Peptides against a protein of PDB entry 3J47. Designs and how they scored, part 108

Target 1, 121 residues: chain A of PDB entry 3J47
Amino acid sequence: IRLTNQLKSLKGLQSKLKDVVEYLDKVINKELPINHTILGKLQDVFNLLPNLGTPDDDEIDVENHDRINISNNLQKALTVKTNDELMVIYISNLVRSIIAFDDLIENKIQNKKIQEQRVKD
Target 2, 26 residues: chain B of PDB entry 3J47
Amino acid sequence: NAQYHLLVKQGDGLLTKLQKYGAAVR

## One batch from the design tools (peptide; made by RFdiffusion4, then SolubleMPNN)

Design b2_p25_4_s2 (from b2_p25_4, 12 letters changed)
Fold by OpenDDE base, seed 2:
Structure b2_p25_4_s2 (fold): chain B 121 residues (1-121), chain C 26 residues (1-26), chain A 25 residues (1-25)
Amino acid sequence: as target 1 above (121 residues)
Amino acid sequence: as target 2 above (26 residues)
Amino acid sequence: NLELMLELLSNLIRELEEKLDKKLR
């Protein structure tokens, strides 16, 4: 019973991971817009995934160590790539906000000058 | 990493200057 | 691609700093 439930949960996780991969492929192919919420949730998942590279489980056969290292390196590379992509988006939004605020300040200065001129007339 | 942190720091510095300017124009 | 985007963003931040400093003076 316990093992069967664990296998069912693992199969459910595998299906969800496949759906996430298919979604990411569609985003990469520009078939769908980047959803920041999904990307943030994926980062949270990667941050909660145990670093399978913590060396403290002395019971994993040497043949599994290379597969685990490849999986961990891929996960770390995906995490770094996702972080870098979000960082680029963050800076792009920051720059856009700065431009919009600079324009707002300029408009406010112009409006103040127009009001000062109307009080002198 | 380092280049990115530098870029973020520059952006935050610019945002801070812009906030000061916006407060001075009020 | 990412490096080029970082360079473009760095240039844009620099241009905005120059514009802001010119308006503050």
Scores: peptide ipSAE 0.294, ipTM 0.852, DockQ to the pose 0.744
Fold by OpenDDE base, seed 3:
Structure b2_p25_4_s2 (fold): chain B 121 residues (1-121), chain C 26 residues (1-26), chain A 25 residues (1-25)
Amino acid sequence: as target 1 above (121 residues)
Amino acid sequence: as target 2 above (26 residues)
Amino acid sequence: NLELMLELLSNLIRELEEKLDKKLR
């Protein structure tokens, strides 16, 4: 019973990973727009994955290891690129917030000056 | 990485200056 | 492309800092 449940959970994870790969392929092919929420969750998944760059010395056939390493390096590079793009968006929003705050401060100064003039008249 | 962290740090510095200015105008 | 966007944002932040410093003086 426990082993069968673990196998079912692993199959469920494998199916979800396949769906993610299919989604990423559609995004790469520009068939679908980039969903930032999905990409953020994928980044979280990659951050939870043990560093796929430590070769644990388990004798996985050199040809499969090279393909897996190339795929993992490409996925890591795409994740880094997406992170950088999200960072650019974040900074742009921060800059917009700064401009809006500066305008608010200026408006408050002007309103204070107008009130001070009205009290002197 | 380094250039990005510099940019974020500049943005945070600017935000801090704006907060000080907003407090001085109160 | 990404590097160019970062440079443009850096320039924009610098301009905002200069404007803020003028208002604080």
Scores: peptide ipSAE 0.278, ipTM 0.846, DockQ to the pose 0.791
Fold by OpenDDE base, seed 1:
Structure b2_p25_4_s2 (fold): chain B 121 residues (1-121), chain C 26 residues (1-26), chain A 25 residues (1-25)
Amino acid sequence: as target 1 above (121 residues)
Amino acid sequence: as target 2 above (26 residues)
Amino acid sequence: NLELMLELLSNLIRELEEKLDKKLR
């Protein structure tokens, strides 16, 4: 029972990972726009992935070590790139919010001046 | 990293000034 | 590309700061 549930969970994770890869391939091919919610969830997945940089000391052949290092370096590079892209989006949204708030303040000042003039007339 | 932290700090400073201005206009 | 976007954002933040400082005076 416990082992069967773990295997089912792992198969579910593998299927979901395949769906993410297929989505990323469609985004790379410009068939779909970048979805920020999917990128955020991918970052959460990468942050929750244990650094696969602790080899448990049991006898894994030299050929797998190079593949694991390449995979870890690629994963780290993808995490950094995705973080930098989200940072640019965050700052762009911050700047847009600042502009909108400045315009709102100016509109409030103008409305207050118009009301003060109408009370003096 | 350093350029990003500078941009965030500049943005936070601007946001704080904007909040003070909004409170003075209220 | 990313560095150029960060520079453009830095310039835009500076221009907004100058506009805000002019309104506070």
Scores: peptide ipSAE 0.295, ipTM 0.850, DockQ to the pose 0.775
Fold by OpenDDE base, seed 5:
Structure b2_p25_4_s2 (fold): chain B 121 residues (1-121), chain C 26 residues (1-26), chain A 25 residues (1-25)
Amino acid sequence: as target 1 above (121 residues)
Amino acid sequence: as target 2 above (26 residues)
Amino acid sequence: NLELMLELLSNLIRELEEKLDKKLR
């Protein structure tokens, strides 16, 4: 019973991971826009992946250990890259907001000057 | 990392200056 | 690509700082 439930949960996770890969492929092919919320959740998933290796001290054959380490290093590198890309987008939006606020301030100054001139006339 | 933190710090400094200017124009 | 984007953003922030400093004077 417990093993069957774990296997069912693992199959469910595998299906969800497949759906994520299919989504990422569509984003790479520019069929869909980048969704920041999905990327953030993917980062959270990848940050949890290193914790899925509890070192249960049971003999994982050296060949599987090397493949797991390569996969973990690749996943970490992909996570860092995705984080840096999201950070660049965040800063770009911050800069746009700053420009828009600067323009708003300038417009308010001009409007005040126009009102002061109309009161003097 | 370091270049990013510098860029964020510069953006925060700019935002703070802009907020002060906006408050002075009110 | 990412490094070039960071450099472009750094330059844009610098230009905005210079504009703000001119308006605060």
Scores: peptide ipSAE 0.281, ipTM 0.844, DockQ to the pose 0.793

Design b2_p25_4_s4 (from b2_p25_4, 15 letters changed)
Fold by OpenDDE base, seed 1:
Structure b2_p25_4_s4 (fold): chain B 121 residues (1-121), chain C 26 residues (1-26), chain A 25 residues (1-25)
Amino acid sequence: as target 1 above (121 residues)
Amino acid sequence: as target 2 above (26 residues)
Amino acid sequence: DLELKLQELSNLIRSLTKKLDEKLR
């Protein structure tokens, strides 16, 4: 029972990872817009991935070590790239919010000046 | 990294100025 | 590309900071 549930969870994770890869390929090909919710969940998955950098010393053939190291470097590079992209989006949204607040404050000052003029007349 | 931290610091400074301005207009 | 976008955003924040400083004076 416990092993069967773990295998089912792992298969579910594998299917979801495949769907994410297919989505990312469509985004790269400009067939779909970037979905921020999917990118955020991908980051959470990458942050929850255990650093596959503790070798427990059981006989892993030298050919698999290079593939694992390339996969870890690619995964780290993709994580950094995704973090940097979300960071640019976050800052862009922050700047847009700051502009909108500046315009709101200016509108409030103008409205207050108009009201003060109407009370003096 | 360093350019990002500088950008965040500049953004925080701008946000603080905006908050002071918003409080003066209230 | 990413570094150029960060520099452009930095310039925009500097411009906005100057405009806010002029309005607070």
Scores: peptide ipSAE 0.303, ipTM 0.835, DockQ to the pose 0.835
Fold by OpenDDE base, seed 2:
Structure b2_p25_4_s4 (fold): chain B 121 residues (1-121), chain C 26 residues (1-26), chain A 25 residues (1-25)
Amino acid sequence: as target 1 above (121 residues)
Amino acid sequence: as target 2 above (26 residues)
Amino acid sequence: DLELKLQELSNLIRSLTKKLDEKLR
């Protein structure tokens, strides 16, 4: 019973990971817009993934060490790239908000000048 | 990292100037 | 690509900062 439930949970996780990969491929190919909620959840998953590259156990053969190091370096590189992409999006949104606020202020100044002219006439 | 922190600092400076401008136009 | 976008965004922020300084002067 316990082993069967663990295998079912692992198969469910594998299916979800496949769906995430398919989504990321569509985003890379520009077929879908970047969804901030999905990227944020992926970032949370990468942050919660144990560093598979702190070997606190000194007894696994040298040939598996290269594959584990490649996986960990790839995971770190993917995490950094995802963080950098989210940062660019965040700053782009900040700049858009700043432009919109500058336009609002300019419109308010113009409206004030128009009102001051109407009071002098 | 350093380029990002510089960009954030420039954005914060712009936001602060924009807030001062908004207060002067009130 | 990402670094180029960061540089473009930095240039935009610099341009907007100059425009705000000109309006505040």
Scores: peptide ipSAE 0.289, ipTM 0.844, DockQ to the pose 0.774
Fold by OpenDDE base, seed 3:
Structure b2_p25_4_s4 (fold): chain B 121 residues (1-121), chain C 26 residues (1-26), chain A 25 residues (1-25)
Amino acid sequence: as target 1 above (121 residues)
Amino acid sequence: as target 2 above (26 residues)
Amino acid sequence: DLELKLQELSNLIRSLTKKLDEKLR
């Protein structure tokens, strides 16, 4: 029973990983727009993955190792680029919030001046 | 990385100044 | 492109910071 449940969970994870790869391929091919939520979750997955860039010295055929390293480096570069884009969006929203707060302060100053004039009349 | 951290730090500085201004207008 | 957008955003934050300093003075 326990072993069968672990095998089912692993198969479920493998299916989800295939779906993510297929989605990423569609995004790379510009068939689908970049979904920020999916990319954020993918970043979380990569942050939880132990750095696949430590070559632990166990005999994975040199030809597959180079392809995996190139794929991991490309995926890391794409993740960094997406993080930078999300960061630009975040700062843009922060700047908008700052402008809105400045306008609110100015409106409050004006309202206070109007009230002070009404009390002097 | 460095340019981004500088940008975030500048934004935080601006936010802090806005908070001080909002407190002075109260 | 992304680096240019970061630079533009940095310039905007600098401009807003100056305007705020002028209002606080």
Scores: peptide ipSAE 0.291, ipTM 0.836, DockQ to the pose 0.789
Fold by OpenDDE base, seed 4:
Structure b2_p25_4_s4 (fold): chain B 121 residues (1-121), chain C 26 residues (1-26), chain A 25 residues (1-25)
Amino acid sequence: as target 1 above (121 residues)
Amino acid sequence: as target 2 above (26 residues)
Amino acid sequence: DLELKLQELSNLIRSLTKKLDEKLR
C-alpha cells in the first residue's frame, strides 16, 4: 500500500513535469507568451531540486554524459536567463515605486507651502 | 550577478534617501 | 539584450539619485 501510493505520486509528478516541458517548448517556439507565474514556480522547483549538475562520480557511459551535460548546461543557462529577466522586472517595479514615492513627497511639500502661504494671508 | 547586486544596492540607497526625505517633510 | 536593459535601468536609478540629491540640497 505505501509503496504503491509513492509510485502513483511519482507517476503524477512525472506527468506534470511532462506538461511543463510541453509548455516550455511552446514558449521557446513563441507559440505562447511567457507566463511569469509559471516561470516563478519553475524557478522554485529548480531551487528545490538538488544540483542535478553534481554527477556523483560513479558509472554512466561517456556518450550519454555529453547529452546530459549539454542538457544540464542548457537548462542551467535557461534558468539563469529566466532569473535575470524576472530580476530586471523586479528592479523596474522597484524603480517605478521610487519614482511614485518621489512624486508623492514633492506633492506633500507643495501642499505644505500652499498651507503656509494661506496662514500668512 | 555582480551588475544585479550593484543595481539592488543602488536601489536600496535610493529608498533610504527617500525615507529620510519623507520624514523631513512630515 | 538583458545586459543592455540592466545598464539602462542603472542609468535611470543614477538619474533619479541625482534628482533626489538636488532636492535635498
Scores: peptide ipSAE 0.310, ipTM 0.843, DockQ to the pose 0.739

Design b2_p25_5_s2 (from b2_p25_5, 14 letters changed)
Fold by OpenDDE base, seed 5:
Structure b2_p25_5_s2 (fold): chain B 121 residues (1-121), chain C 26 residues (1-26), chain A 25 residues (1-25)
Amino acid sequence: as target 1 above (121 residues)
Amino acid sequence: as target 2 above (26 residues)
Amino acid sequence: SELEELRKEADGLLKKVEEFREKLE
């Protein structure tokens, strides 16, 4: 019973991972726009993935070592790229918020000056 | 990394100035 | 004057962010 449930969960995870890969391929090919919510969930998945690239597992056959190193380097590069993109989005939103707040302050200053002129008249 | 940190520092500086102005207009 | 300087600095930062976005895309 426990093993069967674990296998079912693993198959479900594999199917979801396949769907994610298919989606990523469509985004890379510019067939679909980047969805920020999906990108955030993918980042969470990558952060939860065990570092498959910790070299401490001595027993991985030499032929798989190059593929694993390429996969780990690719995963690390994708993680860095995703982090950089999110940082750019964060900074862009921060700057937009600063500009909007600056305009609000200027509007308040102008309104205050108009009220002071009305009191003097 | 260095360019990113510079952008973050510039953003923080602008935010601080904006907060001071907001407090002065209140 | 100080508010105008803040706007100019913010616009400069926005331009740099856009340049970074273009490099990552």
Scores: peptide ipSAE 0.322, ipTM 0.827, DockQ to the pose 0.712
Fold by OpenDDE base, seed 1:
Structure b2_p25_5_s2 (fold): chain B 121 residues (1-121), chain C 26 residues (1-26), chain A 25 residues (1-25)
Amino acid sequence: as target 1 above (121 residues)
Amino acid sequence: as target 2 above (26 residues)
Amino acid sequence: SELEELRKEADGLLKKVEEFREKLE
């Protein structure tokens, strides 16, 4: 049961990661704005990861130590992967903001040039 | 990690240049 | 010229972001 839940959660996470990647492509292509809901769902998945590795209190058998280490390593790897994804999203948003600000500056420069030409006429 | 930090630094550098340019245009 | 340089830097950052994305996929 627990392994099946972990596998299901991993598959779900993989699917969500794919959705995030697809969303990031659309954001890069300027087709969509940033979706905070996707980020929230990713955070929720991460907040659930610690719970995937907690043994139920009743089976303290020595064989669980290796499984706990594997689970902790998997959780750590997933945490790193999501941090990387969040960083990619952050950088993508930063670049988009920079481009938008650049366009705004160009528009202001053009408007200023038009005003200066009108004053000279 | 190192490539990420480099990318972040480049983004921050670009943002700083953009801010300076915006201030010069004002 | 400075604005054009800023655009080039932004395009360079965008390409790097895409490369990072491809590595994460």
Scores: peptide ipSAE 0.374, ipTM 0.842, DockQ to the pose 0.632; fails the geometry check
Fold by OpenDDE base, seed 4:
Structure b2_p25_5_s2 (fold): chain B 121 residues (1-121), chain C 26 residues (1-26), chain A 25 residues (1-25)
Amino acid sequence: as target 1 above (121 residues)
Amino acid sequence: as target 2 above (26 residues)
Amino acid sequence: SELEELRKEADGLLKKVEEFREKLE
């Protein structure tokens, strides 16, 4: 039962991660804006990840050490992948912010130039 | 991990500079 | 003149962001 629930949760996480990657690809391609709801769900998954890796202390039989190492390596790999996705989202937001500010600066420069021309006329 | 944190720090620095420019243009 | 300097600095920031994108690809 516990192993089946972990596998189901992992499959659910994998599906959500795939959806996030697809969303990130669309954001990189400027097809869609960043969805804050997806970011919130990723944060929730990240906050739950430490809880997925805590085996309850009671049955550490020595034969489980290799299985624990494999599970820890998988969790580490998933954490790295999640961090990479969060990084792409963060950079995409920064790029969008920079572009928006550049447009604002250009609009202000144009408005000032128009006002200076009107004062000279 | 270290490269990720460096990238985030560089991005935050760029955002801070951008905010200063936005304030200077007001 | 100050507005032109601000524009040049913004262009420099955009270039840095593009270089950062290229490093991520």
Scores: peptide ipSAE 0.330, ipTM 0.831, DockQ to the pose 0.222
Fold by OpenDDE base, seed 3:
Structure b2_p25_5_s2 (fold): chain B 121 residues (1-121), chain C 26 residues (1-26), chain A 25 residues (1-25)
Amino acid sequence: as target 1 above (121 residues)
Amino acid sequence: as target 2 above (26 residues)
Amino acid sequence: SELEELRKEADGLLKKVEEFREKLE
């Protein structure tokens, strides 16, 4: 029972990883727009994955190791690009919030001036 | 990287100025 | 005056952010 549940969970993870790869391929091919939510979740997955770039010295055939290293480098490059894009969006939202706050301050100043004028009249 | 860090630093500076201004208006 | 400077700095940041976005796309 426990082993069967672990195998089912692993198969589910493998299916989800396949779906992510298919989605990433469609995004790379510009067939679909970048979904920020999916990319954020993917980043979380990569942050939870132990550094796939430490070659533990296990004799994985040099040809498979090179393909895995190229794939890992490509995935790392894609994660960096996505991180940069998310950071740009974050800064944009921060600046918008600053502008909105500035407008709020100006409105408060104007309202205070109007109230002071009404008290003097 | 350097240009990005500069942009973040400028944003933080603006936020700080905005906070000071908000405190002065209160 | 200080508020106007803050707005100008904010607009400058927005422009830089958009330039970064264009480079990433």
Scores: peptide ipSAE 0.326, ipTM 0.824, DockQ to the pose 0.779

Design b2_p25_5_s3 (from b2_p25_5, 16 letters changed)
Fold by OpenDDE base, seed 4:
Structure b2_p25_5_s3 (fold): chain B 121 residues (1-121), chain C 26 residues (1-26), chain A 25 residues (1-25)
Amino acid sequence: as target 1 above (121 residues)
Amino acid sequence: as target 2 above (26 residues)
Amino acid sequence: SELEEIRKEADDLLKKVNEFRKKLE
């Protein structure tokens, strides 16, 4: 039961990560705004991952040890992949903030030029 | 003007790197 | 390393944007 739940959670995480990457690409392409709900769900999944790795003291027979190691390696690989995706999200947000500031700066420059022209007239 | 254009160019460079990274994580 | 480079460049860009905004205000 526990291994099946870990595998299911892992598949769910992989699917969500794929969705997040696709969303990030759409955002980088300026097709969609950032959805904070996707980020929140990803954080929730990440916060649940450490709880999936706590060995509850139930005597897991020696035959399950290889499956646990595979699950832990897959969890570790997914944790790394999740961290990379979270970093991409963070950077995407940062870049959007920079673009928004760039637009504000351009607007201020234009307004200043208009004011300078009005003072010369 | 020159500092603004430099900033825009750096932002575009960062966007390009971000796109490449997103593609590499797929 | 590439991710860390991108993060560093992003932080540097944010600093420059903030400095440029302060000069325009």
Scores: peptide ipSAE 0.361, ipTM 0.831, DockQ to the pose 0.198
Fold by OpenDDE base, seed 2:
Structure b2_p25_5_s3 (fold): chain B 121 residues (1-121), chain C 26 residues (1-26), chain A 25 residues (1-25)
Amino acid sequence: as target 1 above (121 residues)
Amino acid sequence: as target 2 above (26 residues)
Amino acid sequence: SELEEIRKEADDLLKKVNEFRKKLE
């Protein structure tokens, strides 16, 4: 039950992240107006992500199109990294749950052995 | 990616084994 | 014995997961 709920939550987060990416692509393509509230929440998410690459402060006059491509590549890289981190956290919790359940099984076996010994005495 | 999928598959295998043991101990 | 093997395999998986986490951090 707990692990299934965590997996469901992770899948839900993955779906929401995909929806955010699709929304951002539509905004970039000028199909939708920029929603400042969504952009602000997205910025908060990015601020929680470790800075991937200090752009060296070299004033490369990259044409606005190349800046958009670099920003999109950085955003995609950040999204992939976030997904990988969430997956690692999921597996870590799964393995911890397996170990904890293994310990529970061993404790139950030991308790049965103790009970059987008490009945023989 | 490939190493991650392998790790997931190994974890699922362990979970399956653990479920079988949990059923046998009940 | 079989339970101990599962625990050992689970511990090995946990170590691998932690190594992957360190690479992503």
Scores: peptide ipSAE 0.346, ipTM 0.817, DockQ to the pose 0.709
Fold by OpenDDE base, seed 1:
Structure b2_p25_5_s3 (fold): chain B 121 residues (1-121), chain C 26 residues (1-26), chain A 25 residues (1-25)
Amino acid sequence: as target 1 above (121 residues)
Amino acid sequence: as target 2 above (26 residues)
Amino acid sequence: SELEEIRKEADDLLKKVNEFRKKLE
C-alpha cells in the first residue's frame, strides 16, 4: 500500500513538474509573471524528497534492494529535474531584473539630459 | 551537477554586478 | 559618461544571461 502511494505521489509530482515546465516556458516567452505558488509547490516537492529515501522500520526482505536503488535513482532524477526547473526560474528572474534595471538606467539618462538642457536654457 | 554549479556561480556574478550598478545609479 | 558605462555593462550582463539561457536549452 505505501509503495503504491509513493508511486502515485511520484506520478503526481511528474505531472506537476510538467505543468511547471509549461509555466516556465510561458514565463520565458514573457506571457506570464512568476507565480510564487508554483515555487512553493516545488519547495514542497523538495521537502518530500528526503522522505522518499527513508525505509520504514519493517523487515525489508532482500527483494527490495533493487526497488530501493530504483527509488533512489528516481529520487535523484527528480531532484535533478527540480533543480533544473529552479534554475530556469532563477535565470528568468535574473533576466527580468536586468531588463527592469536597463529601463531604470534609460529613464535616469533621459532625466539627466532633460536637466542638462534646462540648465543651458 | 558541475555544469549547474557553474551556471549558478555565473548567475550570482551577474546579480552582484547588477547590484553594484543599482547602487551606483541610486 | 558613468551612466553610459553602466548601460554598457548592463548590456554585457544581458548578453551573458542570454548565453546561459542558450546553454540551458
Scores: peptide ipSAE 0.353, ipTM 0.829, DockQ to the pose 0.230; fails the geometry check
Fold by OpenDDE base, seed 5:
Structure b2_p25_5_s3 (fold): chain B 121 residues (1-121), chain C 26 residues (1-26), chain A 25 residues (1-25)
Amino acid sequence: as target 1 above (121 residues)
Amino acid sequence: as target 2 above (26 residues)
Amino acid sequence: SELEEIRKEADDLLKKVNEFRKKLE
């Protein structure tokens, strides 16, 4: 039962990660805005992932140990991949913020120039 | 004008750092 | 450790951007 639940949770996480990757690709392509709520829920899921791999010292038959190791390696790989994806989103948001700031500065300078011209006239 | 150019230069420096990070993560 | 360093530098960058925003307001 516990292994089946872990596998189901891992499959669910993998599906969610895939959905996040697809969402990230759309955000990178400027098709969608970044949803902070999705990112927060993903972080929560990832913070729970290490807890799904705690070996309770229960008599795990040798055949189950290999499957658990494969599951843990997959979870670790998925965690790393998602951390990288989250970093890409974060960087993309920073770049967008910088661009928006540069545009704001330029607009303020243009407005000041227009005001200075109006005072000279 | 001078303050604006300073801000732009600092933003460019920030962007350059971000680009270096993006390249390091790839 | 490298990921943590990248995050730290990104946060420092964000702080600089915010300081610039405050100077422009």
Scores: peptide ipSAE 0.340, ipTM 0.821, DockQ to the pose 0.030; fails the geometry check

